# Designs tried in a protein design run: peptides against a protein of PDB entry 9GMZ. Part 4

Target 1, 343 residues: chain A of PDB entry 9GMZ
Amino acid sequence: TGFPLELLTRPATERLAYFENYTVAHPRLKEVYEILMRTIAEPAGASFIFVYGASGVGKTTLRLRVEQKLTELALPKLESDRARVPVVGIEAIAPESRYFNWKEYYTRALITLEEPLIDHKFDYGVRGISRDNFGKINVESKVVAPALRRALENALIHRHPDVFFVDEAQHFGKVASGYKLQDQLDCLKSLANMTGILHCLLGTYELLTFRNLSGQLSRRSVDIHFRRYCADSPEDVQAFKSVLLTFQQHLPLAETPNLVDHWEYFYERTLGCIGTLKDWLKRVLSDALDREATTITLKDLQKRALSVAQCQKMFKEIQEGERQLSETEADVQNLRSALGLGA

## One batch from the design tools (peptide; made by RFdiffusion4, then SolubleMPNN)

Design b1_p18_4_s1
Fold by OpenDDE base, seed 3:
Structure b1_p18_4_s1 (fold): chain B 343 residues (1-343), chain A 18 residues (1-18)
Amino acid sequence: as target 1 above (343 residues)
Amino acid sequence: AEEERLRELAEEFSKPLP
């Protein structure tokens, strides 16, 4: 089943929006989705979930699909508890300064948690936090980070989400000179402990540094590796080709492009990362729609491909992350063998 | 079995993201 054919008569903006909102179900996404949903339902005393993987593997798509599902599952409870928010998800921003901006983080979290459409309004008890006439949170510039933290803690306790998502969480690693990454983790741990809210940090392999630095967080964390597809695995190659087949069927164009025949080129320029693939196809689709083109050609693909230099950089970052994980797995296996527990 | 589970997930993911 492909895209709705009615889209061919719709504006380019609607055709593009369809593709943007479309998610291909693929084996790695399914696996991570099921693990994440199960872990959120039964955290077993965990305070953190770490979801790590290559840039462009699809972590944001995973988050959004989990947020959607958790919201759908919560609907019956939300009718009785108007104060509850089922899930909160934010993206950590790269600081303009060399340092993570906690004030901005708390402000964004509060704004996201306290949507204008929530009937039950909460008083934060913090001077300089108010709601406008539309119910949107306004935070005055004079409000300091410790006060915003207390407001967020109170809001999280009151709204009681099943999980708090932080996407691009590697940005917590941007610490000031003389500050330790440990201090950032201790701040996050304290927030999770004070609120009783499960935190899910999604990010690149730089999140492995967080895992290694906090032996105390490791005992209260669940790790989820969102793997890319590997060209050395026949199963992974087949899954990647299947994703290409699905995308070609869901490009709202008059003529279905043949993407599958170019699978090696797609793999070369995405490194097996489905998010990178989707973003590439989105750019190419946008160009095709602007030209009122009937299909996408190889030349159209080449025009919007990542450069070889970009792919080489991304691949080095992936190889380093995969190496660190493989070393950790080997160390665990060696420890188990040394303890007589077997493989 | 695995293909059927992927189909079920595909149906769920056929819904637009909010």
Scores: peptide ipSAE 0.412, ipTM 0.915, DockQ to the pose 0.169
Fold by OpenDDE base, seed 5:
Structure b1_p18_4_s1 (fold): chain B 343 residues (1-343), chain A 18 residues (1-18)
Amino acid sequence: as target 1 above (343 residues)
Amino acid sequence: AEEERLRELAEEFSKPLP
């Protein structure tokens, strides 16, 4: 089924919003979604979930769809437990300085966790944390990071989310030394242990460095690799073509563009990353709507494509991440063999 | 089975994001 035909008579803003909110169900997203939902439902003593994959593979879309589903599933229980928040999701910000800003992290987490729609006002017992007249959390500049941490720990305990999401979590690793990275992981581990809240870190292949630095986190973590589609796999090529066909049907234009015939060009400029593909199509759709165009042409696609230089850089980063994973898998097999466990 | 689950997921994903 394609887009609702009534959208053709709607404003360009509504047509664009439809496509922005549309998510293609595709094999890799389904796999990761099912694993993530299962792991959140049954953590089996895990304190962390690591979701890693290429930039633009669709990790943010995965997070948002999981947050939506967890919220929907929690609604019946939230009627009886008005203090509960089903899920909390934040994005880690790249520090301007050589140090991760924990004060900003805790502030963002508190603001997100204590959204105005929560009827049950919690007293944090921290001077300089208040709610405005709209119920929004206000944190005064004088509040120090240790006080914000205690406030967040208390809020997480009282709100008891099923999971705490941190998107772009590789930004925790943007510290001047590997030692500081370990300290950041120990800090996150302490927060998870003190609150009993499952943490899910989503990010690039740079998250693999976090996994390898803490042998203690590895015992209490679940790893989820969000793979791109590979052109050397006939199955992956077919799945990628099917995604193009679905997007083609869900572009709210008078004439359905032929995207599938250009699949090689789409693959060249997305590296098999569906988020990159969606973002590209969003830009092209916006341009088409601004021109009141009936369809999208190859020239329209070329105008908004990533440059070859951008694709080469992204591909190098992907190859390095995929290499590290392959080495880790080989090391596991070698360890099993050395232990006398069958491969 | 797998196609059916993809269809079910597609129906879930047809809902607007909040």
Scores: peptide ipSAE 0.428, ipTM 0.921, DockQ to the pose 0.160
Fold by OpenDDE base, seed 2:
Structure b1_p18_4_s1 (fold): chain B 343 residues (1-343), chain A 18 residues (1-18)
Amino acid sequence: as target 1 above (343 residues)
Amino acid sequence: AEEERLRELAEEFSKPLP
């Protein structure tokens, strides 16, 4: 089924919003979605989930769809437990300084956890944390990071989400020394242990550095690799073409563009990353709507494509991440062989 | 089976994100 034809009579803003909110179900997203949902339901003593993959693979889309599903599944229980929040999701900000801003992290987490619509007001036991008349949390400048941590611990215990999502979690790794990175991981591990809340860190292949630094995290973590589509796999090429077919059917234009015939060009400029593809098509759709165009042409696509230089840089970053994963798999195999366990 | 589950997921994803 394509887009609702009624959208053709609607303002450009509504047509664009439809496409922005549309998610293509594709094999890699399905696989990671099912694994993530299962792991959240049955964490088996895990305190962390790591979801890693290329920039623009669709990790944020995965998070948002899981948050939506967890919220839907929790609705019947929320009628009886008004204190519960089913899920919390934040994006980690790149620190402007060489130091991760824990005060900002805790503040953002508290603000996200304590939406105004939650009837059950919680006392954080911390002076300088209040709610405004709209129920929004206000944190006074005098509140220090250790106090905000205690407030977040108490809020997470009281609200008891099934998972705490941190998107762009590679930003925790932006510290000047391996020792400081370990301290950050120990801090996150302590927060997860103290609250009993499962943490899911989503990010680039830079998250693999976190896995290697703590042999203790490996015992209490589940790893999920969100792979891109590879042009050397016929199945992956077919899946990528199917995504293009679905997108062309869901572009709210009078004439359906033929995206599938240009699949190689789309692959060249997205590296098999569906988020990158969606963002590209969104830019092209916006331009088409601004011109009141009936369709999208190859020329329109070329105008908004990533440069070859950008794609080459992104591809090098992907290859390095994929290499590190392959080495880790080889290390596991070598360990098995050394233990006398068969391959 | 896998195609059917992909269709089911497509139906779930047809809902707009809030």
Scores: peptide ipSAE 0.418, ipTM 0.918, DockQ to the pose 0.160
Fold by OpenDDE base, seed 1:
Structure b1_p18_4_s1 (fold): chain B 343 residues (1-343), chain A 18 residues (1-18)
Amino acid sequence: as target 1 above (343 residues)
Amino acid sequence: AEEERLRELAEEFSKPLP
């Protein structure tokens, strides 16, 4: 089923919002979604989940859909336990300096954890943390990072989410020295251990560098690779074409554009990343709605496409990440072979 | 089986994000 035809009579803002909120179900998203949901339900002593993949593969969409599902599943329990929050999701900010801003991280985590209309006043036991008349947390500038950490630990224990999501988690790795990177991992590990809350870090392939620095995290982490679609796989090409077909049916335009006929061009400019594809189509849809156009043309697509230089850079970053994973898989196979475990 | 599961997921994902 395509978009609701009634949208054609609605304002451009509603038409765009429909497409923005629409998520295509596709094989790679389904696979990672099911693995992630299962791992959250049965962490088997894991303290961390790492979800890594190309920029624009759809990690944020995955997070948001999992957050939605966990919230829906928790609703019956929230009636009995009004203090509980089912899930917390934040985005890690790129450090402006060579140092990660832990104070900002803890502040954002606390704000996000307390945004739920939870009538239950929680005392954080920290001076300079208050709630306003609307229940929003206010953190005074004088509150230091160690105090904010204790407040967050107490809040996480009290609210007991099933998982704590950190999107763009590669930003934890953007520090001046390898030693400081280990200290940051130990800091996160300590937070997970002290609270008993499962942490899920989503990020680019740069997250692998962060993951590999802590051999101890290996025993307490689950790794999930969110793969792009590859043009050398017939199955992946068919899945990518199916995504294009679904998107063309859900563009709220009077005339359905034929996106599938241009699948190679879409692949060239997205590298098989569905998030990149959606963002591209969103920009093109916005332009079409502004012009009151009935459809989208190839010329409209070309105006909003990533440049060849941008695609080349992005592809190089993807290839390096995929290579690192392939080497790790080969190392496991070599280890198995060396142990006399047949291939 | 896989197509049916994709359809079920598509129905779930048809709900707007909050």
Scores: peptide ipSAE 0.436, ipTM 0.922, DockQ to the pose 0.163

## One batch from the design tools (peptide; made by RFdiffusion4, then SolubleMPNN)

Design b1_p20_1_s4
Fold by OpenDDE base, seed 1:
Structure b1_p20_1_s4 (fold): chain B 343 residues (1-343), chain A 20 residues (1-20)
Amino acid sequence: as target 1 above (343 residues)
Amino acid sequence: SELLEELEEHREELRELLEE
């Protein structure tokens, strides 16, 4: 099983698009997908789900697959309830300034929530929010953040999604000097409580700071750790090699490159993160297609690899996140032991 | 060849509706 051979006669843009849209199934993605789907179906009074893991582990891929599946499952119900949106997903933006831009966040959330329902106009009760002739939301510059929040609350209540996704959610932690990270969490908590909508925050290990700051959120949150593959685990190494084999078969090139034989080099430059691997191969494929090359060589890989210095920096950030989680697990075990509950 | 066969078997076991 591999790419459709007809792609070899197609333009470079179509060949690249095929690879971009291709998703490799792998054990960690499957595991986290199943946990996330189960938690969305049965939140058990949770208001938040935290999905954290290394940059480039594949969190965005996970989100998109869950959004797709929730949409598919909702289709039969959407025929009868045309006001409902099954899922909404946005990406939090890194602030250009020292302040998180709540106005932009609320605007993007409103736009995304209303995109599937062009024909079903909802009055948000806020002056200066309108739909253009194409059904796109237009927000006048005079509309302030509190008014946009009320509009989003009303829209979420009316559309009643099963989950609200926020990708790159560590950007909520980018607060100005003198503002508390707690205030950002209180805003999100208030939005979840007022709407009754489950929020899923996906991000890097910087999300652990959010979990640790709010003892109240901890009681109403589910944590999901999206782990990378580790070279010290034979099972993880086998899974990583299997991913390389799958990518090797799905690169739309005339000659199948041997990626598996270079698995150690791929591991060294991705740290076991499948998203980082896919992005690397995409860059190399684009270069190969531009040159009308028949295959990918080790030199082509080396040209687009992350530098050793970049990998060392990323690895330190991963180790710090994994250490914080390990310490938390050890603290729980120590507490249980001290309480006489056993390890 | 043996490693590739083992990896192909493992890949098929991991194949889910997520790749469709």
Scores: peptide ipSAE 0.026, ipTM 0.695, DockQ to the pose 0.103
Fold by OpenDDE base, seed 4:
Structure b1_p20_1_s4 (fold): chain B 343 residues (1-343), chain A 20 residues (1-20)
Amino acid sequence: as target 1 above (343 residues)
Amino acid sequence: SELLEELEEHREELRELLEE
């Protein structure tokens, strides 16, 4: 099954939106989705979930699919509990300054948590937080970070989401000179403990540095590695080709492009990261739609591909992350051996 | 091609598994 053929008569914006909203099923996404959903349902005393993997592996897609599913599952209960929000998801922003902007983080979290669909008015206990006539949260500039934190704590307690997602969570690791990364961890830990809300931090392998600093978080965290596809694995290559085939069938173009025959080139320029692949194809599709083209060519792909130098840089970052994980796994094995548990 | 059929079968298996 491919895209709805009716899209060929629709505006370019609708055709592009279809592709943007389309999610390809692939083994790594499924695996991580199942683990994540299970962990959210039964956290077993965990306060944190860490989902880490390469940039562009598909962590945002994972988050959005989990958010959708949790929302769907909660719909029958939301009729009786009008105060409840099933899930909240935000993206951590890279600080413009040398330090993470907690004020902005708390503000964004509050705005996201308090969507206009929530009829039940809640008093945040903080002056300068209000709802407009459309139910949107407005935070006055005078509201300070500690007050916003208290407001968020109260809102999370009252709305009681099953999970709080923070995408691009490696940005918490960006601390000013003289501040400890540990203080950021303690802040997040305190928020999770005070609210009783499970936090899921999604990020790059830089999140591992954050994860390793807190032995206490280690006891209360679940780790999920969202792996890329590796060209040295036949199964991974097959999965990657299957993703290409699926995208090929879901590009709303009059003539189906042959992406699968170029799988090596796609792999070279995505490093096995499906999000990177999707973003690339989205750019190429947008260009094709702007030209009213009937298909996508290799030249169209080449025009929007990441440069070899960009890919080499990204690959080094991935290799460093994968190395750190491999070393950690070896350390676990060494510990088990030293404990007499065997490998 | 045999490869395309294999990939389509694999995709369908993955789809079924994600809908469960």
Scores: peptide ipSAE 0.078, ipTM 0.764, DockQ to the pose 0.094
Fold by OpenDDE base, seed 5:
Structure b1_p20_1_s4 (fold): chain B 343 residues (1-343), chain A 20 residues (1-20)
Amino acid sequence: as target 1 above (343 residues)
Amino acid sequence: SELLEELEEHREELRELLEE
């Protein structure tokens, strides 16, 4: 099935919005989704989930789909428990300064947790936190990070989400000279322990550094690798072609473009990352809609492709992450062999 | 758990979406 044909008569904004909101199901997304949902349902004493993978692999799409599903599953219970929030999702911001801004993090988390749909006004007992007439939280500039943390701890306890998502979590690793990444992890660990709320950190392979920093985190964390598609795997190539086939059917254009015949070029410029592919196609679709074009061409694709230099940089970062994981797997195997557990 | 059953139903929906 393709896009609704009625979209061809709709404004360019609606046609673009359809494609933006469309999620292609693909094997790696499904696999990671199933593992993540199962881990949220049965955390088995875990306080953290780490989801790591290449930039543009689709981690934000995964998060949004899990948030949607957890919200849907909670709806029947939310009618009886009006204080509950099923899930909280935020994006960590890259600090402008050389240190992670905890004040901003806590503020954003509180604002997201206290969306106006929550009927029960909770007073956090913190001066300078107020709600506007629309129920939106306002945090005065005078409120300090420790006060915001206490407010967030209380909010998380009262709202009792099944999981707290932090996207782009590699930004926690951006610490000033002399601060340890360990201190940031200990702060997050303390928040998870104080609230009893499971935290899921999504990010790049830079999150692997967090995995190795604390033996205590390793005991209370679940690791999920969101892999890209690899061109050296026939199965991965087939899955990537299937994604291209689905995208070409869901581009709201009068003539279906042939993306599949150009799969090697799409792979070259996305490195098997479906989020990068979707973002590329979105840019090309926007250009096509602006021109009132009936289809997209290879020339249209080339205009919005990432440069070879960008792809080379991204590929180097991917290879380093994949190497670190492969070494870790080998270390686990060596440990098992040394313990007499066999291969 | 009811949550696992609902997850299995959604797994089937995602399978159908992958087979289309």
Scores: peptide ipSAE 0.018, ipTM 0.504, DockQ to the pose 0.027
Fold by OpenDDE base, seed 3:
Structure b1_p20_1_s4 (fold): chain B 343 residues (1-343), chain A 20 residues (1-20)
Amino acid sequence: as target 1 above (343 residues)
Amino acid sequence: SELLEELEEHREELRELLEE
């Protein structure tokens, strides 16, 4: 099914919003979604889920779809338990300094957890945290990070989400010393343990550094690798072409562009990352709508493509992450062989 | 669990979306 044809008579803003909100189902997204949903349903004593993969692979899309589904599943129970929030998701901010801003993190988490639709006033037990008449949380500047942590712990316990999502979680790792990174992990571990809330950290392959530093977190974590599509796999190429076909059908333009015939160029400039592809097409669509164009051309695509230099940088980061995972898998196999468990 | 059944139903919905 293509886009609703009525969109062709709608403002450019509505046409762009349609495409922005459209999610292409694709095999890797489905696979990771199923694993993630299953793990949330049955964490088996896990306190953490790590979802790692290339930048622009679609981790945010995955998060949003899981958040939507968990919300839908919780709706019948939310009528009886008005205090419950089914899911909470935040994006970690890149630190401006060498230090992760925990105060900002806790504040954003509290604000997200306390959406204005929650009628039940909760006393966080912390002075300087209030809710305004519109239900918005106000945190006074005098409130220190340890107090905000306690407020978040209390809020998470009270609201009892099935999972707490942290997107761009590699930003926790942007500390100059391995010691400080361990402290950050211990802080997160303590938050998960104190609240009993499952934490899902989504991020780049830099999250593997977190996994390797904490042997204790590894025992209570589930790892999910969100893989890109690889051009050396015929099945992956077919899936990537299918995604292009779907996107071309869902671009709200008068004439359907032929994206599939340019699949190699799309692959070259996205490295098989569907999020990168969507963002590229969104930029190109915006330009086309601004010009009242009937279709998208190769020249329009080229104007908004990532540069070869950007793709080369991204590819090196992907190769390093994929290499680290492959080495880890080999190490596991070697360990099993050494233990006499067989290959 | 009821949640697993609900997840399986959603998996089927996503399958249909992949086959469209």
Scores: peptide ipSAE 0.019, ipTM 0.476, DockQ to the pose 0.026

